Peptides against a protein of PDB entry 4GMN. Designs and how they scored, part 213

Target 1, 375 residues: chain A of PDB entry 4GMN
Amino acid sequence: RYANITLLALVTLASIGTDFQETLVKGNQGSRESPISAADEEWNGFDDADGDAMDVDQKSSSGEDQEEDYEEIDVKEDDEDDDDDSITSEMQADMERVVGADGTDDGDLEDLPTLRELIQTAVPQLIRLSNLPIDSDESLTIQSHALSALNNISWTISCLEFANGENANIHNAWYPTAKKIWRKTILPILEADSADLKLATQVTSLAWAVARVLHGETPTDGNPHRKFISLYHSSKQQAGGNSNSIEEPEDPFQGLGVKCIGVVGSLAHDPAPIEVNREVGVFLVTLLRQSNNVPPAEIVEALNQLFDIYGDEELACDKEVFWKDGFLKHLEEFLPKMRTLTKGIDKRTQPELRTRADEALLNLGRFVQYKKKHA

## One batch from the design tools (peptide; made by RFdiffusion4, then SolubleMPNN)

Design b2_p22_7_s1 (from b2_p22_7, 12 letters changed)
Fold by OpenDDE base, seed 1:
Structure b2_p22_7_s1 (fold): chain B 375 residues (1-375), chain A 22 residues (1-22)
Amino acid sequence: as target 1 above (375 residues)
Amino acid sequence: SFLEEVRKQNLELARERFRREQ
């Protein structure tokens, strides 16, 4: 009873977080930040496996032909298009305020009551639920749903622009909560070293969403970037043995490999420790060198992360890592390979992947030219 | 930065694509 209520509340919070994300992604589509598809985890509904089809042995009692004139109650199927507008009018109004807040620094979180309650009331409960001792399938299910809800909320907030002091009120409210998610939810799960790839995928998705806001200010305690690099390599070793059974997610950008790259890339941004930046930069450049065996979506993500990390020549990582470790040469040598890779993607079967690869190829050419001018 | 130049160019390319699709 309490578990079912907790589960229903977690499913509802995960749904709300998805609806929020979709609304922000739709609102931000006016500004063509490509929807980071990594958050469109279709919630595969509960298979109600409780189809105990009781075989009611309908005994063949030969009772008489009473022609009961069943009046065809013309049940008008009112196709109530249950427009599952699960987005309450209050949530939609909060979203319109967040998306429409063109640089007015004066939006208090007081004007965003739904978002405030998500950050201040819901997230601290989800963090507690994600930290329950796993002693049953029920506790594992609760953890999974708490992670899904945290993921959706964190992705939603990570789709907001913060770079120019935009949404500073939301950033300031989220920042301590994001650090709490990292320290209380993400790190303990990564330390448990579970062989559960589903849990690893969920925690990695959440870690990416959190790290997209915290960047290099993400807590570096215990070198989490090395854990995600290790997880990347472990996931590839498992896939190489059983070519038939890991259904690659229908979306190439939902893969655990892409999520690992997104996390470690985000962790390596300034003001990350130079050694963390170096280890991540070497990992990303090594993927480009090994590109013959790397999925195209992972190459696209690795390139975008390299552009974001090393796009500013004023940062310490430009001199101490990018130039010192000779990354420009590796990017130049990768240009012809990227052209071949991008041309190999069918525009009809994988239109998004092709578009993202065409963009990453264009940006790679520009980036190499930029770095040569600022050398 | 490259990011500022690329963000500006991506916005211009986005606006130019959007003008060609209309």
Scores: peptide ipSAE 0.192, ipTM 0.729, DockQ to the pose 0.100
Fold by OpenDDE base, seed 3:
Structure b2_p22_7_s1 (fold): chain B 375 residues (1-375), chain A 22 residues (1-22)
Amino acid sequence: as target 1 above (375 residues)
Amino acid sequence: SFLEEVRKQNLELARERFRREQ
């Protein structure tokens, strides 16, 4: 009984986080004439089509035929329009305020009570549930749902603009919680070194969402970038050996490889340590050099991360990594390969992948020209 | 930054498209 209520509450929190993201994206699209880039991936929820119907073998207790005269209680169907709006009217009002708010500089969410309760009350409990000892299938299920809820909340918040002091109140409230998710959920799971690719995918998705806000301010304790690079390589080795089709996600951008690239790219932004930036930059440039064996979606993500990390010539990583390690030459040599790769994607079968590859190819040409001008 | 230059170019392209559709 309590387990089912806890599970339902976790599923509901995960749903709420998704619907909140969709509404924030729709609200921001109404204000910006520019298509928001690659973050407009509607996180199509896991169709956990693993409805393994637990055959609850209800033993047929042959209880005798007492004809209890069911008085037809004329239950008026109150058409409760189950407006199964998973979003409460209070959440909707908070979402409208987030889209319209001139950012107050204080981490006070007094004007955003639902978001405040989500960050201050729900997330600390989800962190606890995601970090319980796994001793049963029930505890594993609770962990998975807690990670899903944390993922959706973290992704939602990561879709907010925080540049130029926008949404500073939300950023300041989220920042300590994001660091807590990193230290108390992500790092312990990564240190457990589980062979579970489902768990690895969930924690990596959450890590990307958290790292999209924290960037180079993400805690460097235990060299998490190396753990995600190792996970990237391990995932490629497993896919080649066992014909147990872990169903590659229908969306090429939802793959564990893309998620690993997104995490390590985000971790390498300023003010990341130059050695972390270098190791990530070398990893990303190495993917481009080995592109014949790399999925197109991972190449698109690796390019976008390289543009974001090295797009500013005033940053220490420009001189100490980009120019010093000769990245411009590798990017210029990759241009013909990227043109071939992009042309090989069928617009009819993979329209999104082709669009994002066409954009990444355009930006690669622009980036190479930009860097040659600012050399 | 590169991002600022790209954002500016995308805005100029969007404005040019909008002027062709009018």
Scores: peptide ipSAE 0.202, ipTM 0.723, DockQ to the pose 0.071
Fold by OpenDDE base, seed 4:
Structure b2_p22_7_s1 (fold): chain B 375 residues (1-375), chain A 22 residues (1-22)
Amino acid sequence: as target 1 above (375 residues)
Amino acid sequence: SFLEEVRKQNLELARERFRREQ
């Protein structure tokens, strides 16, 4: 009984988080051409495993024909159009305010009551649910749904612009909560060293969403970047052995490898420790060098992360890592490979991947020119 | 930064595409 109510509440929170994400993404698409492909985690509905109906041979007891005249109660199906207003008018008003707020309103989340309740009331409960002792399939299911809800909320918030003090009220409300998700949900799951690839994918997706807001201010305790690099390598070793059992996501950008790159890239931004930045930068550049065996989507993500990390010459990582470790040479040597890779993507079968690869190739050429000018 | 230069160039390209599609 309590489990079903908890599951229903988690499904509802995940749905609200998705609807909120879709509306924010649709609203923000008017202002920013960079399709951050929403992590359309299609909530794969509960495949009701067809319970094998045990054919219990109920013996035919021939009880007598009492014709009880059952009055046909004409149950008018009142089609109560349950207008499943999945988005309350208050949620919609909050979403419209978040999308429409060109306003530097340094105001508290007083004007965003739904978002406030999501951050202050729902997320702390989801963090608690994600940290339940795993002792049953039910507790695993609760953890999975709590992670999905946290993922959707975190991705939604990560789609907001926070540059130049935009949405500062939301950022300031989210920032301590994001750090709490990291320390209380992400790190404990990463420390548990589970062989569960589904759980690893969920926690990595959540980690990416959180790290897209926290960047180099993400807690570096326990060297989480090394865990995600290790997870990247482990996922590649497993995929090479059992070609039949890992449903590669239909979207190339939803792969665990892409998610790992997105996390470690985000973790390497200033003010990350130079050692963290170096280890991530070397990892990303190594993917480019080994690109013949790397999925195109992972190369696109690795390039975007490299541009974002090393795009500012005033940052310590530019001098201490990018120039010292000779990354420019590796990027220049990769240009002809990227042209070949991008041209190899069929525009008809993989239009998004091709578009993002064409963009990443363009930006790689620009980045190399920029870095040569600012050498 | 490169991001500022790229954002500016992408916005200029976007505006130029939008002008060609209208």
Scores: peptide ipSAE 0.203, ipTM 0.730, DockQ to the pose 0.086
Fold by OpenDDE base, seed 2:
Structure b2_p22_7_s1 (fold): chain B 375 residues (1-375), chain A 22 residues (1-22)
Amino acid sequence: as target 1 above (375 residues)
Amino acid sequence: SFLEEVRKQNLELARERFRREQ
């Protein structure tokens, strides 16, 4: 009883987080046309696998073949477009305000009551639920749903522009909560070193969403970038050995490898320690050098992360890592490989992957030219 | 920064795609 109510509440919070993301993306389409493939975690509905097959002992009553003329009830499929416009009028009003508000700096979400309640009331409870002792399948299910809800909320907030002081009120309200998610949810799960790749994928998705806002201000305690690099390598070793490939998500950008790259890339931004930046930068450049054995989506993400990390020549990482470690040469040598890789993606079967690869190839050419001009 | 220059160019490319799909 209590568990079912908790699960329903967690599912509802996960849905609300998705609906907000879609509405924010639709409203903010003017600035970031990078399809952040929504974390359309297809909510694989609760397979009510409690098919307790009550073995109804079919007593063989030899009842006569009455041909009941099943009148073909012309079930008009009323395509009730269940446009489950689950976006409450309050959520819609909050979204219109987020798109229209010159951000008041005070971190006060008075004008955003739904978002305020998500950050201040819901998220602290989700953090608690994600950090329960795992002692039963019920506690695992609660943890999974709490992570999914935290993921969707964190992704939604990470889709907002915070550059140049935009949405400063939301940023200031979220920032301490994001650090709390990192320290109380993400780090403890990463330290448990579970062989559960589902849990590892969920926590890595959440870590990426959180790190997309915190960047180099993400807590460096316990060197989390090395844990995600280790997880990347471990996931590749497991996929190569057991024919129980955990179903690679149908979306190539939802793979654990892409998520690991997204996390470590985000962690490497200024003001990250130069040694953290170097370890991540070397990891990303090494993926490009080994590209023959790397999924195309991971190459696309690794390129985007490299552009974001090293796109500013005024940052200490430009001189101390990018130029010192000779990254420009590796990027220039990768251009012909990227052209071949991109051309190898079928536009009919993988249109998104091809589009993002064509963009990453274009940006790689531009980036190499930019860096040569600013050398 | 490269990001400012590329974001500006990506916005121009996307406005050009949107004008071709209309």
Scores: peptide ipSAE 0.195, ipTM 0.730, DockQ to the pose 0.103

Design b2_p22_7_s2 (from b2_p22_7, 14 letters changed)
Fold by OpenDDE base, seed 1:
Formats: C-alpha cells, sequence, structure tokens
Structure b2_p22_7_s2 (fold): chain B 375 residues (1-375), chain A 22 residues (1-22)
C-alpha cells in the first residue's frame, strides 16, 4: 500500500519532469542549438504483465436456448482523448517565464513557484528515496523511479542557458541541489559497484544531466571521472562476450557509452583540476584514435565534448593539456576518418545520427582551423 | 572562443542564404 502510493508519486514526478523537459526544449528550439537527444527517454510505462491467467475451467453445462435480446448498448466511444497534458497550467506558465525572463540576479524563485517547489521540496525527497537500502525488488523499483524523476528534472534544468549570467536565479537555486544529488545519490551508487547495467545507465544519465550544469565545479572527491571511464570500458567488455543482445537502445545517443562520454566531458571543463582534464582529454582523443571499434554516436559526443573543453585559449587546460599533449595533431589525423565514418551512415535509416555526424564533421574542420589561428 | 566563432560563422551562412533567396 505505502509502496504503491510512493511509486505513483514517483511516476507522477517523473512525468512532470519529462513534460518540463519537452516544453523547455520546444521553447529553446527558437535558438537553433541541436536538442541533445538524450532527453527522449520515454518512460516506458508499467507493463502490468501480471495478467494471472486464471484458467477458468469452463465446465460444459448443457441446456436451454433463451434468446436474451441483446440490447445494443451504443457504447459511445467517448474518445477520451486522454490528452494527458500532465503539464499543469502553472508549470506551463513557469516555463514560459523561464524562457522569456531576462534573469534578474536575485537567486529567489519567487516568480517560479512550481520550479521552486520541485527543487526545494520534491528533489530532497527523491534524493532520500534513491539512497534507501536495497533489500527487495520493491526497494529497487523505488530507487529506479526516484532516479528517473531526478534524471528528468536535472535534464530539464540542464537545457536552460546559463551563459553570461542568463537564468542566474535558477542556476543559484539549482547549484546546491545539484551538488547534493551528486554527493548523496550519484557517488553512493557508483561506490556500490553494482553489476546492474540498468542502474549504471540510470545513474550515468543523471550524472550527465547534473554535470552539464556543474561542469568542472562538480565535486572531484574519489575521482568520479575514472569510475565513469572504467564503466565505459566494462560496458564494452560485457557487450563483446555474450551474444545475448543487450538491446542496444533504438536511439544510438541513449547508449551507456555516449552517457559516459557526456559525463566525463562535462567533468573536465574549467575549473576542473588539470589532471582530471588531462585524463578525460586523453580518454576522448584515444576514442578517436580507436574509432574503427567505436559507435558513431560516441564519436560525435566525444568530438562535441572536445570542442567545448578546449574551445577557449584563455583557459589553463589549453596550454597545459591541449597544446602540451599534442591534441591538435590527433584531431587533424582524425578528420579524414570522420569524413569516411559520416559518409557511411545511411541518411534513410539513421537520419538523426547522420545529421549530428555531418555537424560534428563540419565543426571538426572549423575547430582545427580555429586552433591553428589561435596557436 | 570557438563557440563564438561557430555562432558568427552560422550567422554569416544564414545571412548568405537569405540574400540568395531574395
Amino acid sequence: as target 1 above (375 residues)
Amino acid sequence: SFREEVRRQNLELERARFERER
């Protein structure tokens, strides 16, 4: 009973988080930044597969032909268009304000009551639920739903622009909560070293969403970048051994490998420690060197991360890592391989992957030219 | 930054498209 109510509440919070994400992505589509497709984890509903087929033993009793006049009950199909517009009018109004507000520097969410309650009231409960001891399938289910809700909320907020002091009020409200998610949810799960790939995928998705806002200000305690690099390698080793189709997600950008790259890339941004930046940069450049055995979506993500990490010549990582470790040469040597890879993607079967690969190829050429000009 | 250069180049490409469609 209490668990079912908790599950329903978590489902509702996960749905709300998805709707917020879609609306923010739609609002931000006015700015042609390619929607990071990591957003479209459709929360696959509960398949109530426990249709206990009670074998009602139809005992054969015989007799009589009563012509019961079946009154044709004209069941009006009320097309209840369950437009489950789970977006409350209040949530929609808050999102319209977020997209339209030249962010007043007041870290108060006075004008954003739904977002305030989500951050201040809901998220701290989800963090507690995600950090419960796992002792049953029910507790595992609660953790999974809490992680899904935290993921959707965190992704939603990560779709906001925070550059140049934009949305500073939301950033300031989210920042301490994001650090709390990292320390109280993500790190404990990563330290438990579970062989559960589903849980690993969920926590990695959440970690990416959180790290997309915190960047190099993400807590470096315990070197989490190394844990995600290890997880990347472990996931590749498991997929190679058992021909049991781990159903590769239909979206190539939803793969655990892409998520690991997204996390470690985000963690490596300034003001990350130079050694963290170096280890991540070397990992990403190594993927490009080994590209023959790397999925195209992971290459696209690794390139985008490299452009964002090393796109500013004023940062310490430019001199101490990018130039010192000779990354430009590796990017130049990869350019012809990227052209071949991109041309190998069928536009008919994988239109999104092809579009994102064409963009990443264009930007790789631009980046190499930019870095040569600013050498 | 590279991000600013990409934004600049994209805006130039867009302007050049609008000028061709006119």
Scores: peptide ipSAE 0.453, ipTM 0.894, DockQ to the pose 0.065
Fold by OpenDDE base, seed 2:
Structure b2_p22_7_s2 (fold): chain B 375 residues (1-375), chain A 22 residues (1-22)
Amino acid sequence: as target 1 above (375 residues)
Amino acid sequence: SFREEVRRQNLELERARFERER
């Protein structure tokens, strides 16, 4: 009974996250086409297919009302005061300085009660449910649904514009929660080294949504970028061997490879450590060099990440990585290959992929010209 | 930044389209 209620609650939370995304997207119809496709994981409802109707044989045994003494499992709230949630007094003072200029009070979601309840009440419970010990198929199902709900909420929030102080109240409320999702949900699952590709895809999608907001402020502990690069390579090795059709997602941008690129690209933004930036930059540039064996959607994502990471000449990564490691030369050498790749995509069968590739090709030409002008 | 340059160039292209369609 409780499991079905928990499942229904998780399904409802996932649905609310999707409905909230649609509402926010409809409200923000005036701003740029965000890459909508990565958030439109339609919650394909339960495929009712494996309704193994447990024939609960209604044995009408009139068994007496045994008052099953509900042992209150005293879940000791180990108040592990992880005092390491000390936003350093400097970070808090810098947040107060940024807030102190324009007199808009603390991340008070008073005007957004539903979003407040999602962030403050629902997400902490979803984090707990995602960290349950996996001892049964039921616990695995709960984890999967908790990850799905966290994914939908995180993607929804990541589609908001936070540039120029827009939605600052939402950003400030989400930021600490996003770090908690990263530390308490994403990192533990990545460390468990599960061979489950479904779980790996779910956690990578969630990691991308979280990293799209946190960028280079995403916790670098345990070098998560290397884990996602490793996962990228492992996913390519498995796809080559077993003819179990991992049904290539109908959307080429929903592939685990694209998600891995999106995560590591987001992690490499300033103020990420220069070594993290370098390792990711080298990975992305290496994909372009090996483009004959890389899906076009992954090339599009890798290009977009490179433009975003190295698009500002004032950042330390421009001098220390982009120019020092000679990335411009690799991008220039890739231009004719990208033209060939883009022209090879059939507009009739893959219209979205072709449109995104045409845009990425245009921006690659612009980026090379920009970097030559700002050398 | 490159993002600002792309935004500027896109707005110039949109304006130039609007001026041609008019």
Scores: peptide ipSAE 0.453, ipTM 0.894, DockQ to the pose 0.067
Fold by OpenDDE base, seed 3:
Structure b2_p22_7_s2 (fold): chain B 375 residues (1-375), chain A 22 residues (1-22)
Amino acid sequence: as target 1 above (375 residues)
Amino acid sequence: SFREEVRRQNLELERARFERER
């Protein structure tokens, strides 16, 4: 009984997080062509593929025909207008404020009560549920749903613009909570060294969403970038050996490899330690060098991460890593390979992958020219 | 930054599209 209520509440929180994300994305599409290209995490619905219909053999006990005269209770069909307004009017008002607020306000969520309750009340409970001792299949299910809810909330918040002090109130409220998710949910799961690729995918998606806000301010305790790089390599080794194809997600950008690249790329941003930046930068550049064996979506993500990490010549990583380790040469040598890769993607069968690859190719040419100008 | 340069170039490309569609 309590378990089913907890599961229903977690599913509802996960749904609310998705609907919130979609509405924020739709609201932001009107103002800035920021590549919100990672925010189309289609909620791959629960494929209830485990409809193991327990054939409960209802033994047809031929109980006697007592013609109980069921009085037709004229159940007035109250037309419950299923105003399946999944978004509460309060949540919609909070969204309109987030999209419309040139909010110079220094960190109070007083004007965003729904978002405040989500961050201050719901997320701490989800962190607790995601970090329960695993002792049953029920506890695994609770953990998975808690991770999904945390993922959707974290992705939604990561779609907000925080540059130039935009949404500073939300950023300041989220920042300590994001660090808590990292330390209390993500790190413990990564340290448990589970061979469960489903759990690894969920925690890596959550880690990417959190790292998209924290960037180089993500806690460096236990060198998490190395754990995600190791996870990337381990995932590639398992896919090559067992003919149990983990169903490659229909979306090539939802793959564990892309998520690992997104996490480590985000972790390498300023003010990350230069050695963390170097290890990640070398990893990303190595993917480009080995591109013949790398999925196109991972190449697109690796390029975008490289552009974001090394796009500012004023940062210490520009001199100490990008120029020192000769990354420009590797990017220039990759240009003809990227052109071939992009042209090999069928626009009819993979329109999104082709569009994002065409963009990444354009930006690679631009980036090489930019770096040559700012050398 | 490179991000600012990309944004500038994209806006120039969009303007040049709108000018061709008129």
Scores: peptide ipSAE 0.453, ipTM 0.894, DockQ to the pose 0.071
Fold by OpenDDE base, seed 5:
Structure b2_p22_7_s2 (fold): chain B 375 residues (1-375), chain A 22 residues (1-22)
Amino acid sequence: as target 1 above (375 residues)
Amino acid sequence: SFREEVRRQNLELERARFERER
């Protein structure tokens, strides 16, 4: 009885986090149907396409009128009015305010009561539930649902712009809670060194969402970047040995490898210790050097992380790592390989992967030119 | 930053497209 109520509450919190994210993304990005999968799926990222200044609107004006007969798949809109109105009118009003809010500096969520209750009341309970002793399959299920709810909430908040003091009230309210998630949920699970790949994937997704807000201010206790690098390598060794169909996620960007890259990339941003930055930078550059055996989505993510980490010449990591360790040479040597890799992706079967690879290739060329100009 | 330079270049490309379509 209590278990079923706890599970129902966790499923509801996970759903609210997904629905809030969908509304926030739709509000910021307009009518792009990102297939944010059904409310039951753990959100594991967003298309960086609409938010990053790195994005390249490739309006390819190639008016080759190939009348490819798009068979109108008559998707019957089965109007299953699943009135799962999980979103209260108060939650919807808070979401609309968050999308439109020029963040006031006060760190007070007085105008965002639902978001306040989510951060102040719900998240602390989810952290507690994620730390329950695993003594039964029920306790494992509770942990998984608590992680999914924390993931969805953390991802949703990570979609907000915090640059230039935007959403400063939300940032200031979230920041101590994000550090608490890191120290109380993420680190203990990473230290348990579980062979559970599902749990490792959930905690890595959550870690990425949290690290996208905390960046180099993420707690460095226990060298978490090395744990995620080790997890990356361990995941590759397991995939190569057991032909057990761990269903590689249908989306190439939802893979544990991509998530590990996203986490360590985020952890390496200023003001991260130079040693942490160097270890991550060397890891990312090593992926490019070994690209023949690396999935294309991981290469795309590794490139984007390298652009973000080393895109500012005023940062200490530019002089002490990027130039000192000769990263520009490795990026320049990778350009012809990236062109071959990108051209090898079928636009028909993997349109998103191809688009993101074409963008990352363009930005790689631009980045090499930028760094040569600002040398 | 590189991000600012890319954003600037993208806006210049969009503007140059819009000027050609007019």
Scores: peptide ipSAE 0.448, ipTM 0.895, DockQ to the pose 0.063

